# Designs tried in a protein design run: peptides against a protein of PDB entry 5HDT. Part 100

Target 1, 163 residues: chain A of PDB entry 5HDT
Amino acid sequence: MVVKTFMDMDQDSEEEKELYLNLALHLASDFFLKHPDKDVRLLVACCLADIFRIYAPEAPYTSPDKLKDIFMFITRQLKGLEDTKSPQFNRYFYLLENIAWVKSYNICFELEDSNEIFTQLYRTLFSVINNGHNQKVHMHMVDLMSSIICEGDTVSQELLDTV
Target 2, 163 residues: chain A of PDB entry 5HDT as posed
Amino acid sequence: MVVKTFMDMDQDSEEEKELYLNLALHLASDFFLKHPDKDVRLLVACCLADIFRIYAPEAPHTSPDKLKDIFMFITRQLKGLEDTKSPQFNRYFYLLENIAWVKSYNICFELEDSNEIFTQLYRTLFSVINNGHNQKVHMHMVDLMSSIICEGDTVSQELLDTV

## One batch from the design tools (peptide; made by RFdiffusion4, then SolubleMPNN)

Design b2_p21_6_s3 (from b2_p21_6, 10 letters changed)
Fold by OpenDDE base, seed 3:
Structure b2_p21_6_s3 (fold): chain B 163 residues (1-163), chain A 21 residues (1-21)
Amino acid sequence: as target 1 above (163 residues)
Amino acid sequence: KKLSEEERQEIVQRIKERIFS
């Protein structure tokens, strides 16, 4: 399984990174981002997060529109964190942990639609978090959101209003 | 809006409070 194999990849050399650039681009295609299977979409999100981890701090995607689509897609998957009893919760946790540690969303700072991306992220995280989540989930959310505040050049009022 | 470091820390504190509420 190509998708599963890619999830297991660690940070590679520049030469190895180049070999998987096409795969990274395919994972960001509408075929995967709009896949009808929820579990597949989650897996795709995890793979995309891994790609960002591997390529950090640069993005392997050059299109601002594609980057927006990817992060809006990832944000939608994070809604799955709401159910801690879900059989896929561990993957949702992995997704959150990864993007928080890597500070993946910080790549969106230069995007024209960064405000929309961050606002949707904050609204999503605030809407799903509850007392049933463990301390790690809470901390990852704080880390993810705080990184955007601390390292961004500017912060929109709309984003501030979500807090 | 351009925020000072102090303002950023205030926002971070608000985030923490809401996440752990």
Scores: peptide ipSAE 0.755, ipTM 0.969, DockQ to the pose 0.862
Fold by OpenDDE base, seed 2:
Structure b2_p21_6_s3 (fold): chain B 163 residues (1-163), chain A 21 residues (1-21)
Amino acid sequence: as target 1 above (163 residues)
Amino acid sequence: KKLSEEERQEIVQRIKERIFS
């Protein structure tokens, strides 16, 4: 599978991290998160995922509310995985692969609304997955969800009820 | 709630079973 990305940023130097800071902050604005174009929102999500990869295990966002908005936004984009024949499927795949590999959602452990974030993530993933998806999609979803279970200090019953 | 390692592994197994069902 050829995965095409909007931006494929490298995790290189501190200078690059500084360069991406302004971009990261702007991408988290309502202008981008609430953009009316579905394809634009997907590109934004992929870029945000790249930002989290670069800054891992930290993030350039200091507001818990903003972090929540971002991850809820990314979760909404993952719904696009449902259509494997979509021209943008490879980009949705990239998004999933990235956040699974980086364990991006684990930054939410310390957020008060982590339960809501994780619950919505699990519901979304379980909702879109089917036998038409390849093994890699299945594996990435398992890796993503398993990491949250294995590395989190606590897990809510609401989250457990999604499984 | 706080989970033991065994409990975490059981949940992971449930996730695997549901994803690959």
Scores: peptide ipSAE 0.758, ipTM 0.969, DockQ to the pose 0.868
Fold by OpenDDE base, seed 1:
Structure b2_p21_6_s3 (fold): chain B 163 residues (1-163), chain A 21 residues (1-21)
Amino acid sequence: as target 1 above (163 residues)
Amino acid sequence: KKLSEEERQEIVQRIKERIFS
């Protein structure tokens, strides 16, 4: 699958970045972001996360609205972390691990709607986490959320209210 | 709101406490 292919890619390869530019653009289309199958949406999210990993610290998307749609979409997929016994849990874990390690959401600092994106992320993570999750899930969530606090120029009161 | 480094660290601590509660 496409997810497996991206996982094997070198983050520092410029040739790979150009090769998958078209795929990156198509994955961000409404066709994939609004796909009726939840498993397909999860795969799309994982692919998008890998794309952000490869293109870090930049993204192949020039539209602020598109970036917002993507991160709101990824945030919605993270709800799947709730069921630790799901056959897809490992992919949800991968999604969290990837975006935490890469600090993918930090690209949103430049977006006008960054507050909305971060607020929804925090609300989602806090609503999902419980004592049934292993320590790695907890740490990845802390790393992801802490990075936004520590590296952002400003923090909205709305975001602070989620903590 | 622009936060000091100390304020940021306090928020991070609150995040840790809530995640590991």
Scores: peptide ipSAE 0.755, ipTM 0.969, DockQ to the pose 0.870
Fold by OpenDDE base, seed 5:
Structure b2_p21_6_s3 (fold): chain B 163 residues (1-163), chain A 21 residues (1-21)
Amino acid sequence: as target 1 above (163 residues)
Amino acid sequence: KKLSEEERQEIVQRIKERIFS
């Protein structure tokens, strides 16, 4: 499986940008974003997050619509953080940790639909978090949301209303 | 909306309080 193979690769070097470009484009296709298996979708989200890390501060995706689809997709996967006892929890944690550290969502600042993306992210995170989560989850969520507030040129009232 | 640095920090504080509450 393409997604599984990608996760086994070293993803810490910008020298790998050219090598992984085609794979990155395929992972963002509807085939993977709309895959019927939730475990596959989670793995796809993790791979996409790794791709953003590799290509930071840019992305191999030039289409604003595609970027929106990807981040809305990643946001939906973060709902899996609710069940801390799930066998896949560590992978959900990895996803959160990655996108928070890289500040992946900051690439959305220039998107026309950034308000929708950020609002959905905030609503999702606030709905998932509870006292059963460890300190690291709390910190990553704060870092992710705070980065959007501090680094963005403007903040919509709709986003502010979620806080 | 354009926010000052002080306003941004107030929002960040609200986020922290809600996440850790």
Scores: peptide ipSAE 0.758, ipTM 0.969, DockQ to the pose 0.857

Design b2_p21_6_s4 (from b2_p21_6, 10 letters changed)
Fold by OpenDDE base, seed 2:
Structure b2_p21_6_s4 (fold): chain B 163 residues (1-163), chain A 21 residues (1-21)
Amino acid sequence: as target 1 above (163 residues)
Amino acid sequence: KKLSKEEQEEIVEKIRKRIFS
């Protein structure tokens, strides 16, 4: 129910931003980011992605360390894209589609640990993708990765080495 | 590293090729 609610949220809605602010903060807590259930973690990731969609290009999180934790967390969830036959694949797809469309990771440009975040993202995506994935998955990955290259001020050599 | 537009396009093409390989 919570996930469905987030999926229906409208971007740039000030009322929704205020309504979900507290929830967004709680979703970023260790309780949820380190939840033992992988399906719960996936749902959390999707909700966080929705929050970033609504707040884009800003975020309700003020701590750089928290932002890093969140995006590292989201990156870890993207590993679930590997199994195309998983019952949760559609949610993994949604996660990818959302963060690619919104360019959610671009908020990390100002983080001092952006290199680590982007590098782990690229490594994850390259390790997950295979010929069994449909074209939409491929395109979303390209869009996501290309946005970081084209819209970032600088790119580390470490990131480039992943390509 | 600061990338030129041409460098960005080259890298994007590399990404595309690898993703669709």
Scores: peptide ipSAE 0.746, ipTM 0.966, DockQ to the pose 0.870
Fold by OpenDDE base, seed 1:
Structure b2_p21_6_s4 (fold): chain B 163 residues (1-163), chain A 21 residues (1-21)
Amino acid sequence: as target 1 above (163 residues)
Amino acid sequence: KKLSKEEQEEIVEKIRKRIFS
């Protein structure tokens, strides 16, 4: 698995897109998304975030169902942000920072189940954030959530009710 | 619902207040 840090990311290229195509497809399989080890799932989420960064604004996935599975999976991993003292916190932070910077969830605007995806994201973020988190975590969450409000054509009442 | 720019700004402010509460 290719695990990069946000600070060490290379300039995206077509060669990189080709290189990660097969990896992207395999990382979205049930084998990885339903892996029993939570640390493995976190690494998978980080790799998926990197893939979305590389392919932005497109994605190597053509199946709407697969895209839904991926973002629901990433959302579930973000719950790990709740423990700021965890040895894996830096990777959870990286995941949040990456998806906020890239605005990865914006690819979901065209999905039929976008409402479910965004609603679960908002509920998760609101449930884990507290005053023990640093300023950057707060800012990334606001940036991520605000981009969905400002760049989406429509917003469901269910999503608004989470705010 | 399609939100106006003003409505979007209002929602963003609500998000900010809740995140930084």
Scores: peptide ipSAE 0.748, ipTM 0.967, DockQ to the pose 0.870
Fold by OpenDDE base, seed 3:
Structure b2_p21_6_s4 (fold): chain B 163 residues (1-163), chain A 21 residues (1-21)
Amino acid sequence: as target 1 above (163 residues)
Amino acid sequence: KKLSKEEQEEIVEKIRKRIFS
């Protein structure tokens, strides 16, 4: 599967980035975002996170609607963090670690629906975190959410109400 | 809302408390 080969990619030169642009766009297609297999969707999310890492601080996706779809999709995958004993937990952890480190969600600041994206993210993270998670998970969540608060121009009251 | 640095810090602390609660 093409998606699997795109995981854990290192940052590329500008020339190499252009080579992966079409693949990045393909990964954001409905075919992958709405894939019926949960494990495939997780892999897609990880690949998308890698794409954001490679292209940081910019996004290779220019469509606001597509960006919204991607981040809402990633947020939905983060629900999988709930079961720490899942065989796929390591990939869920990777997803969280990546997006927290890269501050991937920060590219959503200028999106019209940023409030919805961030609110869903916060609600999801608060709903899945529990005492069974290790300190790294906790810290990644704090880092991810704190970055949105500290680096965004404005924060909606709805988002603040989730805290 | 536009948050001051102090307000940001306050919210971050709330996040920390809730995540680690």
Scores: peptide ipSAE 0.746, ipTM 0.966, DockQ to the pose 0.866
Fold by OpenDDE base, seed 5:
Structure b2_p21_6_s4 (fold): chain B 163 residues (1-163), chain A 21 residues (1-21)
Amino acid sequence: as target 1 above (163 residues)
Amino acid sequence: KKLSKEEQEEIVEKIRKRIFS
């Protein structure tokens, strides 16, 4: 699978941006975002997160609607963190770690639907976290959510109500 | 809504408390 092989590539160099541009665009297509296989969707999410890391602080996606779809998609995948005993847990952890470190969601500040995106993220994270998770998961969640509060120009009351 | 630095810190503390609860 192309998505799986992509995750094994070195994704820390800016000179690779142009090389992976086409793949990045394809990964954001409905074909992958709506893929029937749950494991494939998780891999797609991880790849998308890696793409955001590579292109940070920018993104290869210029469409606000596409960006919304991607982040809503990533948020849905984070629900998988709830099962710490899953064989795929380490990949879910990787996804969380990546987006927290890169502050990937901060690109959504300029989106019209940023409130919806952030609210759904907060609700998802609060719904899955429990005492069975390790400290790193807790810290990544705090870092991710705190960054949105501290670096955003404004915060909606709806988002604040989730806290 | 625009938050002051103090308000931001308060919200962050609430987040931390809830995550680690």
Scores: peptide ipSAE 0.750, ipTM 0.966, DockQ to the pose 0.865

Design b2_p21_7_s1 (from b2_p21_7 with T2V E9K K13L I14L F15K)
Fold by OpenDDE base, seed 1:
Structure b2_p21_7_s1 (fold): chain B 163 residues (1-163), chain A 21 residues (1-21)
Amino acid sequence: as target 1 above (163 residues)
Amino acid sequence: RVLTEEKLKIVELLKEKIFSK
């Protein structure tokens, strides 16, 4: 079970949760997750991150497979952090900041394939971080990854190998 | 949740690795 502090529970009202339910379901569709436009996919990822923020510590998705698809999708979008001069960098930063603050990936502990998801996340983050990134990016990455280590019961060797 | 010594070491390692880049 994911334990969240009061700060982590600073989410929207139940009324807003109901409002975003349909949007949440549509955004998780293959139409959006496999959209050919990279900027659209980034926007979708940001929206999904916001959805997880709103619904934290739960999610409006009942399918483990769908949740896996979403987080693998978000992980793929984080590759865009590599170019700090990109016009879309601020959105990539927002995505990272949001998921780190909310600890969105912690919901994956309920999934059978959590190790795969976390491993891919770690590999992605380590692959994109470079000397062009400021301390804030570094801190968000550390916060995100350390949270997963701390919240998990055990740390797999596969995950350790990424560090 | 209790933070074990092992987890603490792992966290320190990832901090060192991330901030070294």
Scores: peptide ipSAE 0.625, ipTM 0.931, DockQ to the pose 0.761
Fold by OpenDDE base, seed 5:
Structure b2_p21_7_s1 (fold): chain B 163 residues (1-163), chain A 21 residues (1-21)
Amino acid sequence: as target 1 above (163 residues)
Amino acid sequence: RVLTEEKLKIVELLKEKIFSK
């Protein structure tokens, strides 16, 4: 599976970014976003997070609808953080750590449905966090959500209601 | 962007809620 080639990649030069452009576009296809295997979807999410890291502060995706689909997809995968004893927990942690560090969701401010995306993210994070999570998980969640609050011009009441 | 007093309060609320879990 080609998605595995994107795991743990370093930020690339412009020439290297060009080489991965086609693969990046394919990873965002319905074939991968709607894959029936939960583990495959997690790997896809991690690869997409890596792509955003590599292409930061830009993204290889030009379609607002596609960007929305990707971030809603990533948000759904974060639900897997709830089981700290899962064999896949380390990959869920990687996903959270990556998107928090890169501030990947900040690109969503360019989307008209940013409020929906952020609201779903906040609801998901608050729903999965529990006393079994270590301080690093808490820190990444706070960093991710705080970045969105600080970057936005205003904070919607709907988003505030999630807090 | 500049951190306003309102945003600071929200961030502190986020910290309180998350770290209380």
Scores: peptide ipSAE 0.624, ipTM 0.932, DockQ to the pose 0.785
Fold by OpenDDE base, seed 2:
Structure b2_p21_7_s1 (fold): chain B 163 residues (1-163), chain A 21 residues (1-21)
Amino acid sequence: as target 1 above (163 residues)
Amino acid sequence: RVLTEEKLKIVELLKEKIFSK
C-alpha cells in the first residue's frame, strides 16, 4: 500500500522525490481529499504528511489553493485523535508525530490564508485533546503549535483566542 | 527568527493548556 511506501522513504532523497512526484500530485486531488471512506482519508493524510517530510522545506504543490486544501484536509483528519481506542489511532498518532517533527505547517506562512489554517489547526488540537492521551501526544501538539508561534513574525489575536 | 518574550509567554501558555488535559 502507498502508506507503507511513503513511511519508508528517506527525507531529502532526490531519487524518491522524482519517483513519487506524480503520486504526490494525485493524492492531492479531490478524488482522495474528498474520498467517502474515513480510513482512506486518514491514509491519504499520512501519505501527504510523508510527502511533505521528504520534500521539506519545499513542496511539490505549486498551487497556493491546493496547499490550503491539503492542510485544511490534514487538520480535519486530526479530529480522529480524539478516540484513543480507535483501531486507527496509531495512524492518527503517526500523522501528528510526523507533521510536528517536520514542522510541515510552516510552509503555510507563504499562503495568504495562513492564519485561517493555523487557527483551524489550533482549534482542532484543543478540541480533541483529553485525559486519555499520553504525554507523547501532548508533546507533539505543543511542538507543532510552538513551531508556528516561533516561526511567524506576529501572532494574530484570532490564533491567540484559541489558546 | 528571534524568540521574543511574547512568543515565549504564548508557548508557555500552550504548554499549560495542553498538559492540563
Scores: peptide ipSAE 0.633, ipTM 0.933, DockQ to the pose 0.821; fails the geometry check
Fold by OpenDDE base, seed 4:
Structure b2_p21_7_s1 (fold): chain B 163 residues (1-163), chain A 21 residues (1-21)
Amino acid sequence: as target 1 above (163 residues)
Amino acid sequence: RVLTEEKLKIVELLKEKIFSK
């Protein structure tokens, strides 16, 4: 799958963008990002991924600090991919598939701390991948990480050390 | 942006590491 080509596909309507704007702002609050229930946090991450899909290539958030918090949050949720037998695995798969397809993390290139975000993403993905995962999981991980390398001007040594 | 030889090598390393597991 060529992620860059898919970015040029038709995006969600302006009506949908307007509809989800208020929801997007609320879901990014500390109340949801730091929610004590693990299943709630997963659902929040999936919703945030959908929001980024709708607004791609832009983001409905203007605060760099908020964007960093969101992507660090999503990265933490991806740890749940490790257990392929979990009842929630399908939602973790959806999260991975979505962010890989949309190239959601590419918004982070505009952030000062992009290197930290990408490094944590790579470390997380390499830590959870195992022989229980099917070909689709492997492809989504490769597509996601390759897109970041290709669209960045340079690759930091810190990021290279994760490979 | 152009895919340089260096980036291509990194991508290949990623593929090898992910699909080896």
Scores: peptide ipSAE 0.621, ipTM 0.928, DockQ to the pose 0.766; fails the geometry check

Design b2_p21_7_s2 (from b2_p21_7 with T2V F15K)
Fold by OpenDDE base, seed 5:
Structure b2_p21_7_s2 (fold): chain B 163 residues (1-163), chain A 21 residues (1-21)
Amino acid sequence: as target 1 above (163 residues)
Amino acid sequence: RVLTEEKLEIVEKIKEKIFSK
């Protein structure tokens, strides 16, 4: 799987954006988003987060439906943060750290279903966090959720009800 | 975008809820 190689990207040059464009599109396919292996789905989520980091502030995906699918998919993977003793915890942490730093979810404001995406994200984060998590996890969650509040024009009552 | 008083209150609620766990 080329996914592991893709996770090694650390530059965001225009040349790299063009080089990995096709790979980025394939990683968002149903084949990967609905892959039966949980570990593969986690790797895919991390790669997608890396793609958003590289292409920020834009995204290589032009379809609103595809963007929704991707962020709902990433949100589902964040449930894995609950088990702090899992061998895969460091990858879940990486996923959270990345999307919080990049503010990846902010591109969802342009989507019709942004409220649904944000609500599911907030519910997931609040359901996962516990006193077994270190301060960095807490801070990343706060940064991620606060950024959405601050950069949005309005906050829906449904989102407020999650807080 | 500008941080309003209302948004600040929401952020504080988020912080409180996250760090209470």
Scores: peptide ipSAE 0.699, ipTM 0.945, DockQ to the pose 0.820; fails the geometry check
Fold by OpenDDE base, seed 1:
Structure b2_p21_7_s2 (fold): chain B 163 residues (1-163), chain A 21 residues (1-21)
Amino acid sequence: as target 1 above (163 residues)
Amino acid sequence: RVLTEEKLEIVEKIKEKIFSK
């Protein structure tokens, strides 16, 4: 799991953590994760990313299955980065920037299905990146993926095959 | 955490693949 010393941003107060606890639980529900509106799902993903930022290096979720669902959900939203001219691109950029900075996916090291989660993330990022993206997007993707490599114990062949 | 030579090579491959696009 991510060590607090690896983070360069100040953590939010305990009061803020408690304030957002109920929101965190509701946002992780099937109602929001499977919401039919794409813009709503993106907003939910951004909010979840903010929640992970607040609670880092821990998470307000105790269920490994729920955590897996959340990160698979976030990964699916990152597909929206493909259209740089979308009105929602700035929010997709925010999502990427946030999870890269916070190293949010590093919480997944504690999950049994971490390999699947990371593999899906890598495939998604390599799939959406193109020459229409600026250097910041490229760098955030590299930072995110490199952090997982560096802070993990081992790298699976499946993950290596994505590179 | 120790950064091994293997991990460094993987990171370089990631960089190359991302920035090649």
Scores: peptide ipSAE 0.704, ipTM 0.943, DockQ to the pose 0.809
Fold by OpenDDE base, seed 2:
Structure b2_p21_7_s2 (fold): chain B 163 residues (1-163), chain A 21 residues (1-21)
Amino acid sequence: as target 1 above (163 residues)
Amino acid sequence: RVLTEEKLEIVEKIKEKIFSK
């Protein structure tokens, strides 16, 4: 899997974006999103986060259902932040840092099911955070969640109930 | 986009909840 390539990529030219479009689409396939290996799923999530970073503020995915699946998938991976001593923690941290910095979830505002996506994200973040995490994790979570509040037009009661 | 006082309050609640953990 071309994990290293995406991680090293900055926001590329339009030509380069087109070059990697097919790869981006394949990474969002059920084959990868439902991969039986947890580590593979984490890498896929990181790659997807990188894709969103590269294509920001747009996404190469045209299907709202696919976008929903992707963000729900990424949200599920964030559960791995709970174990700070995991060998994969650095990648989970990278995932969080990336999506927080890029504000990747903001694209979900265009989705009908944005409320579900954001609610699940907030629940996940609040559930995994603990005093064993360093301040950077705390700040990234705050940045991520605050961005959604600030950039959104309205905030659902369901989302507010998570706070 | 205008950041309302209500949204600011929500953000503060998020901060408080996260950093209380």
Scores: peptide ipSAE 0.698, ipTM 0.943, DockQ to the pose 0.812
Fold by OpenDDE base, seed 3:
Structure b2_p21_7_s2 (fold): chain B 163 residues (1-163), chain A 21 residues (1-21)
Amino acid sequence: as target 1 above (163 residues)
Amino acid sequence: RVLTEEKLEIVEKIKEKIFSK
């Protein structure tokens, strides 16, 4: 129910943003992040991405631990991009497209564990990309990773080692 | 942030690695 609501959301008024803040927080709960159904987790990830889009450039989540959990969760979902023939591929594509366009991961610069988050993201993206992917997937991945490089202050050696 | 030559080089490496696959 919550998942469906956020999947249909777009840029809203400040009033509506406030209204759905609690729902956004609920969506980031362990109940959803650790949901046993893979398809549900994917939908949750998409909703979370939408939430970040709606609230951009600010994050509705204030807890560093929660933000870390969210982005680590999203990163794990991006593994699903590896199978271009899966029924859910279009949704994985949507997830990638969204976070790339919004530059959602840039929020992580404020986190102590940003290096870990970015490193895992880069490793994941590099591991899943293959010749079966169209150019748009390639471009979104480049845009996402390049944005992190450009917007960050420094690039860790660990992150560089992924490249 | 200011784009540096170093960052641009990293971006190019990213592009190369992604599009090599």
Scores: peptide ipSAE 0.698, ipTM 0.945, DockQ to the pose 0.842

